Peptides against a protein of PDB entry 3S8F. Designs and how they scored, part 164

Target 1, 157 residues: chain A of PDB entry 3S8F
Amino acid sequence: VLTLFVAVPSLMTAFTVAASLEFAGRLRGGRGLFGWIRALPWDNPAFVAPVLGLLGFIPGGAGGIVNASFTLDYVVHNTAWVPGHFHLQVASLVTLTAMGSLYWLLPNLTGKPISDAQRRLGLAVVWLWFLGMMIMAVGLHWAGLLNVPRRAYIAQV
Target 2, 166 residues: chain B of PDB entry 3S8F
Amino acid sequence: DEHKAHKAILAYEKGWLAFSLAMLFVFIALIAYTLATHTAGVIPAGKLERVDPTTVRQEGPWADPAQAVVQTGPNQYTVYVLAFAFGYQPNPIEVPQGAEIVFKITSPDVIHGFHVEGTNINVEVLPGEVSTVRYTFKRPGEYRIICNQYCGLGHQNMFGTIVVKE

## One batch from the design tools (peptide; made by RFdiffusion4, then SolubleMPNN)

Design b2_p19_1_s1 (from b2_p19_1, 12 letters changed)
Fold by OpenDDE base, seed 2:
Structure b2_p19_1_s1 (fold): chain B 157 residues (1-157), chain C 166 residues (1-166), chain A 19 residues (1-19)
Amino acid sequence: as target 1 above (157 residues)
Amino acid sequence: as target 2 above (166 residues)
Amino acid sequence: SLEELALLVYQAYVDALLA
């Protein structure tokens, strides 16, 4: 019930954010259908982290609709699919957004900008985190479709 | 300047809204395709049934594990299963190969899972409610029942067995 | 509007799922 209730507003919000990103990219000199993406500040972990979180949220959100559908949920319920969904929503979107927020917040609170080394390390961290989350999420969803249960130390396959 | 920016934002929003709508149709189409191909293997559920979890162990069809398997027709059986902390009864559940089995599952204590490995049987079992699952075992052998809903300290060891006889 | 259309389609989808 809750998922279906918030699905449309969430989609609207997501695409509004995307529209804002396009606008920002074009203001930064990006042109064409996709050129605005390249113009975004990909050198800033405070930007990259939340964006990667949003990217992870796309399949996660779609999965939410699946999980909320009783017919499809019968296939995936209490399988590894569900943790896979969680890791996209929480460990990707929420966590990466929090990480990105910290990259903005701490310099502002301390009054000290992050060094170039810290910035580069931050970029590495968020990209590696995203990669790891995608690998794990794909694996968990795949395992779930193979009827591997959650909350059990044994598996069918 | 603000007016120009506003118009630009609206243009982008319209484009993305159109894309959003298109994606919505794609998702619906994917769901429809999944349902149309019947790859989900949904097991038909019975009518909603209620039981008193406080008396289910003493009275009724779940009270005696020795009488849990009931033949209801030619090559048709009903199996009354209790999921409890921490196991299943009867254990093992013995059924013939090729028979249509209707599992009637309930719990006397807390919520449990009923996940039969090697099958698409996977339901939650709530105290006070009867979960109904219909399945036909085509292959003989042993099928393990596992609990996939946390139910307490012994959850990880909560197993049952279905023995399908030739 | 596009939003109204989206909501209409979504509602139809929900109704179909709940039928």
Scores: peptide ipSAE 0.000, ipTM 0.720, DockQ to the pose 0.040
Fold by OpenDDE base, seed 1:
Structure b2_p19_1_s1 (fold): chain B 157 residues (1-157), chain C 166 residues (1-166), chain A 19 residues (1-19)
Amino acid sequence: as target 1 above (157 residues)
Amino acid sequence: as target 2 above (166 residues)
Amino acid sequence: SLEELALLVYQAYVDALLA
């Protein structure tokens, strides 16, 4: 139980970011419980990518608590659950944030805005990446719960 | 007004912080619930037992695979298992069905895994430490031991077998 | 069988790694 307090700083950080998103959405005219979400700039891959990363990070963070728990870790340790966690944390959040940063950085460095075609392509790439990561992560977590071992080419199931 | 904007941001932060704390309690509650309802399959951690990995092959209970299975009581056995690069000793491990088996697992070289398919046995094996796992096989047959910790070039082929006799 | 062939190839690969 005490180990769970390690999650507090991470949760605080995550939810402060969420608070910033809500504030930004409301500044852009969004109202209600969910209207602010729609008001966010979903047409910009530089925005969408890291936000999708954050969304993937949510179940990953929950998994982190599980992995850090002595009793629960006994169930999931060295199973496919662990790489599932990694793909949410690194291949989702970190990678998508890097992708988003690239979409922001390159136009600023070159002084040339991305074309509309490039923007749309970027959105497609980011969304497809996210979808793929979610499918894979769910599969890995599911396999892990079925006791599929990590770092093995064979499994009972 | 800058002050008004900052105040608004703080209000949102407070709201989300409250949500964060609520979720933390939910997680704690879920853990507590899981522990309360699913205790039968939980193997508690035992006392830390140390061994010298440099001599474990030459002397002691792990030295002779022919003597690795020790009957410690009626329907009770201790099995001294070595996980090494790249295999397990003894192999196969032969134990009776329905007997209480205490596995004492260690490594003479690097860290390995000890994952027994069809069971909840899954432990890290560290050189210098003894992993202790208690299990009773209810079904006869062969159970594959899988190394689920990378241990070198032959890791992927590192398997063992437990044969449960009727 | 394909499975047997796969196992043979795999074993050869492992043997090569351990040689």
Scores: peptide ipSAE 0.007, ipTM 0.767, DockQ to the pose 0.015
Fold by OpenDDE base, seed 5:
Structure b2_p19_1_s1 (fold): chain B 157 residues (1-157), chain C 166 residues (1-166), chain A 19 residues (1-19)
Amino acid sequence: as target 1 above (157 residues)
Amino acid sequence: as target 2 above (166 residues)
Amino acid sequence: SLEELALLVYQAYVDALLA
């Protein structure tokens, strides 16, 4: 019940953020239905990381609704589905947001901007992290649907 | 112009809010569809039944593994199962093929899991509570019981077996 | 095999912890 209640304001917040991103992209010269996406600062790991986190949060949020549903939870509860959900929410959104925050915070705290090499490395890190997390999450969710149990090293499948 | 920018922001927000609402309905529809098509996987919740975990081993239907399988009807059985650190009793659980089996599962110690491979039986077992699961095994053979709730150092090795006889 | 070795080591570890 609580999860379902939180789902509405969370969706509103998420799409408000998306609206802000669209506006920012259009201010940066992006045009058309998707052109504004390309215009966003994808060269900045402080931007890329939290955005990737948000993208990972979308299926995770949907999964949250599933997990909170009495009937649907019987299918996925205590299966590999659950850690898949957690990795999307915590290890993707929260972690990537934290990573992105560091790329902003550390330069500001030290007064020293990051080098171009550090920037490129940062981009590589956050993209690789996201990719790995998505592979893991998809695998865990899929395994869960195949009745692979949580907290077990062996499964029928 | 700050006012112009503000109006533009509001326009985009309104658009995305509309999209948000649309997606909300899509998600609700998907949930409804899933519920309508996958009801066979739902384990019905039973009435809350309590038991004293400190005495469940000494007296009552769980006390003697040899008497754990009780025939309650012509083709109906009740199986009183204990999940404990670190195993299940009785083990193996022997039941006939095609019979309706009512599992009454409880724990004398800590929380355990009761996940039967090849079935939709997957419940948590709490000390002091009785988990009730109804299932009919259509195929003979061995079904492994897996503990999917951490219960201690031996958790990963906590297995049981259900033997379904023809 | 590596899997067998891993399981052997792991089981030994578990047994030691449970002893």
Scores: peptide ipSAE 0.006, ipTM 0.744, DockQ to the pose 0.015
Fold by OpenDDE base, seed 4:
Structure b2_p19_1_s1 (fold): chain B 157 residues (1-157), chain C 166 residues (1-166), chain A 19 residues (1-19)
Amino acid sequence: as target 1 above (157 residues)
Amino acid sequence: as target 2 above (166 residues)
Amino acid sequence: SLEELALLVYQAYVDALLA
């Protein structure tokens, strides 16, 4: 039970980031309960990538609570569930954040803005990455619930 | 102005923090409820037991695979299993159908996994510790044991078998 | 007991998945 309190700072961090996004969206003219979301710069891969990472992090975080639970971890531990969780956390959030950072950093370092073609390509990359990661993660979690073992090339199911 | 931005964000932050706090309590409540009402489905682990991994092969209940299955009561058995690089002993493990089996699993070398397909038996095996799992096989047949914890170059080939006899 | 019931349900679930 005490281990689950690790979720407290994580949730606080997540929602403070959400607060920043809401502020940004409202500054950009978004109004209403959800209108600020549409107002965010979805045409910028430097923005989209880390946000998609955050979106992937939500189910990953929920899975983290499961993995941290003694009773629930008994079900999922060392199954395909665990790689699914890691791919959401590392290969989604961290990787997409790194990608997004790159889209900001390179233009800043070189002093040259990215071309429209590069921007569109960047958007395609991060969205496709997110989609692929979600498919793989869902598959791994599903397989894990079916008791497919981690670190094994064979399974009964 | 960074200061002005911080002040503006503060209002939103307070709202989201309030929401997060509410969600936190919801999650805690749900977890508490599940712990109180739904923990019975987990196979209970035994008391933490320690062994010397350097001598476990030479002396004690794990030393002789032929004596690994011990009847402890009516329709109750304890099975002393070694997980090692790279296999299990005894292999196969033979147990009666319908009997309550207590597996006592340890390792003489490195950390291994003990994952029995078709069951909820899935534990890590640490040298120096004894993993205890209680299970009753209701169906006869063969159950494959899989090592799901990386243990070396032969990890992928580390398998065992439990034979449940009618 | 609740434990026995839970185990029965779980076993049924596993059996269904492996059928």
Scores: peptide ipSAE 0.000, ipTM 0.749, DockQ to the pose 0.043

Design b2_p19_1_s2 (from b2_p19_1, 10 letters changed)
Fold by OpenDDE base, seed 1:
Structure b2_p19_1_s2 (fold): chain B 157 residues (1-157), chain C 166 residues (1-166), chain A 19 residues (1-19)
Amino acid sequence: as target 1 above (157 residues)
Amino acid sequence: as target 2 above (166 residues)
Amino acid sequence: SLLDLALAVYEAYVNALLA
């Protein structure tokens, strides 16, 4: 239980970012409890990608707490649950953040803005990536809870 | 105006921090609830037992697979299992149905896994350490042992079998 | 609902994979 306090700095950081998003959305005209979300620049893959990464990181972070718990780790350790966890962390947050960064960085480095077609393609890529990641992650966590081992090509029937 | 904006940002941060703390408490509560209601099948970790991996094959209870299954009491057995590159010994492991089995598992070489299908037995096996798992097989039949820790080129083929006899 | 249908299909898929 005490190990859960390790999550405090990460949670503080995550929700500070969320606070920044809320503030940004409200600055862009969003009002109400959820209106600020709609006001965010969802037409920009450089924004959408890392935000989707953050969303994937939420269940991943929760899973991290589970994995760090002695008792709960007994259930999930070395099962498909673990790959599900780090795919959320690495393949969603890290990868999508990197993808989003490229959509910002390359135009700035080259001095050439991305075309509208490239923008739309970028949006499609990051959303499809996120969707695929969520499907895979849910599947892996589900399989893990059913005691499917990791690092094995076979599973219990 | 700038000061007001700063105050607004701080207010949002405070709100989200409060939410963060609330979620932390929820997680703690969920863990506590799980521990309180779902611990009947949990095998707690025992005391750390060490062994010399360089001699475990030559001397001691793991040295002879034919002597690996030891009856320690009425309907109680201890099974000394070696996980090695790339297999298990003894293989198969033969135990009676309904008996309390204490598995003592170690490795002479690298880290392996010991995952028994159809059971909650799932431990890592470290050279120099003895993993202890207590289990009672209620159903007869064959239970496959799977290595779920990468241990080299033959990892994917590293399997064992527990045969539970009536 | 569409969500229920999607979840049902997903569950069936997972169960099939684990069978």
Scores: peptide ipSAE 0.000, ipTM 0.767, DockQ to the pose 0.038
Fold by OpenDDE base, seed 4:
Structure b2_p19_1_s2 (fold): chain B 157 residues (1-157), chain C 166 residues (1-166), chain A 19 residues (1-19)
Amino acid sequence: as target 1 above (157 residues)
Amino acid sequence: as target 2 above (166 residues)
Amino acid sequence: SLLDLALAVYEAYVNALLA
């Protein structure tokens, strides 16, 4: 029970970031309950990448609550569920954030802006990465629920 | 102005904070729902029990695989299992169908896993600690034990068998 | 079911990757 209270600051932290996004979107002319989302710079891979990471972090965070629960962890522990969770947290959020950081940092360090072609390629990379990670993560979670063991090459399923 | 921007962000945080709290309750509710509908067969954990891993092979209930299965009552057995690099003992573990089996699992060396296919038995085995799992096999046959915790170069080949007799 | 759909999509994806 106490472990589940860790979800409180985690959720607060996550959604304070969302608040910043809403602020940014509204500054860019977005109006209404959801109009600010459309107003965000979706043409910039430096923005899109970490945001997609955050989106992947949502189910990952939910899974974190599950994994942290002693009762539910009994079901999922050392199954494919666990690497599914990790791939959402590390290979999605952290990795995409790193990718996004590079799309901003490298142009600034070199003094050379990215070309339009590089921008488009960057967008393709981060979206494809996100899609692939979501598919893999869902599969791993699904396999985990079917009791496919972690760190094993063999399974009953 | 950074101050103005910060205050503006804080204004939105009020709503998102409320949303986060709502989501917290949603997740708790989902956990409760999952427990109620999908985890009815969870094996109860036993009390924390300690053992000396340096002597567990030489003395005590884990020392002799031939005496690992102990009948404790009518249709009740305790099985003392060692998970070691790289296998299980006894192997196979022979138990009767329909009997309540209490597995007492420990390790003499490193951390291992004890994952029994076809069951919800899935525990880590720590040297110095005894993992207790209670299970009743309803169907006769062979159940494979898989180590799902990395334990060394032979980890991938670390298997055991539970034979459930009619 | 949604799970069946997800499974179908996943299997297709895996097969494509392994082809």
Scores: peptide ipSAE 0.005, ipTM 0.750, DockQ to the pose 0.041
Fold by OpenDDE base, seed 3:
Structure b2_p19_1_s2 (fold): chain B 157 residues (1-157), chain C 166 residues (1-166), chain A 19 residues (1-19)
Amino acid sequence: as target 1 above (157 residues)
Amino acid sequence: as target 2 above (166 residues)
Amino acid sequence: SLLDLALAVYEAYVNALLA
């Protein structure tokens, strides 16, 4: 019970971020239950990247709870499940946030906005990155549940 | 208006807070379900058993691979296994089909893994500590032991074999 | 359904990787 309580502060943080996104979307003219999502600046890679990271972080966080559970950890420990979790947390959230930060930082440092071509390329990069990471992460988690070991080049399932 | 905006944000936060709390219970329920349906055969952690990694090769039950398999009952065996850089001892490990096998695994050098394909046996092996795993092989044949903890340059080739005899 | 098809394709992909 106490182990699972670690999720409470994380969820409290998550709802604040979500609330901020909803508020921002509604300020941009979004209406209804989901209309605010469409109103967010999806044409800006500096925004899209960290948001995609957040989306990947949700299942990763759930996996974190699994990994922190003594009994469940025995099932997944040192299997492909673990690197799957890492790729959601680090290679998705952290990396995409860094990428997004760069798309914001460089224009500010140089005083010049990115070109439209650069913007479109940036969007392509972050979406492709996210897609690839999700495919790989799901595959790794799936393999892990099939008892495929990590740190091994061979497996029999 | 800043005040109006603040109130609006608060309202959204309350909604998402409720959702978050609901999700917390959903996660707990899912964990409970998983535990109830998928924990059959899970080997619980046993009592801490310590050994001296510097002498484990010279004396004690791990010292002689020819005596590593010990019959402790009519259909029960204890197997004393060493995981080392880079292999397992004994190799192969020969055990009877249908017998209850208690693996006592330790390391004389660094941390290794002990992952047996086709089974739920998967433990880390620490120098100075004895890992205990209980398993009954229902099918005869060969089971590969894989080291799933990086242990050096030869890690990728560190394999063992359990031979289950009919 | 489309979801079933997607899942079937993905499962086939995973199985191919694990073969």
Scores: peptide ipSAE 0.005, ipTM 0.760, DockQ to the pose 0.042
Fold by OpenDDE base, seed 5:
Structure b2_p19_1_s2 (fold): chain B 157 residues (1-157), chain C 166 residues (1-166), chain A 19 residues (1-19)
Amino acid sequence: as target 1 above (157 residues)
Amino acid sequence: as target 2 above (166 residues)
Amino acid sequence: SLLDLALAVYEAYVNALLA
């Protein structure tokens, strides 16, 4: 019940952010239904990181609804599914947002702009992190559906 | 200029909010549909039942592992299981193939898990509360019970066995 | 219809989860 309750403001926030991104993309010259996405500053790790976090949060949020479902929770509860959900929410969204924030914060705090090499390295880091998190999350969710138990080192599969 | 920008922002926000609300209703509807039509995989649970965890080992149906399996009908059994640090009793749990088994599970100490491999039996066991799970084993053999709730230093080694006899 | 297709996909998904 509580999860479903918070789903409403969370979705509102998420789509408000999406609206802001669309506006920004269109201001940057993006046109059409999806052209604004390409126009976003994908060369900035401070932007890419939290956006990737948001993308990871989508299936995580859906999983949250599943976990809160009376019937579906019987399938996934206390299986590897749950850690998969957590890693999408914490290790993806929260962590990537923190990483992205640092890419903005540190240059501003130190007064030293990041070099082009540092920028490229940052992009590599956040993309690789996202990729790794997605692989692990998919694996954990899949394992959970195969009834691999949570908090156990052994499984029948 | 500022006014135009403000109007543009509002337009995009309205569009995305409309989409958001639409999707929200779709998700709610799908959840409702699932709840209404997809309950076959749900493990039936009994009424909320409580027990004194401080005396459950000394008296009552959980006190004697030798008396834990009770035949309640021609093809029905009730099994009184204790999950404790760090194991299960009785162990092994012996039940007939094809019989309806009602597991009554509780704990004398801390919260444990009761996850039976090869089945959809997966419940948390709380001290002072009796977990009730119904299941019919279709295949004979051994089914391992796994604790999937951290319960202390011996958690990782906390296993039990259900032996289903032909 | 599109709705029927969506429901069919959803049903297949849910049934697979609950199997």
Scores: peptide ipSAE 0.000, ipTM 0.736, DockQ to the pose 0.071

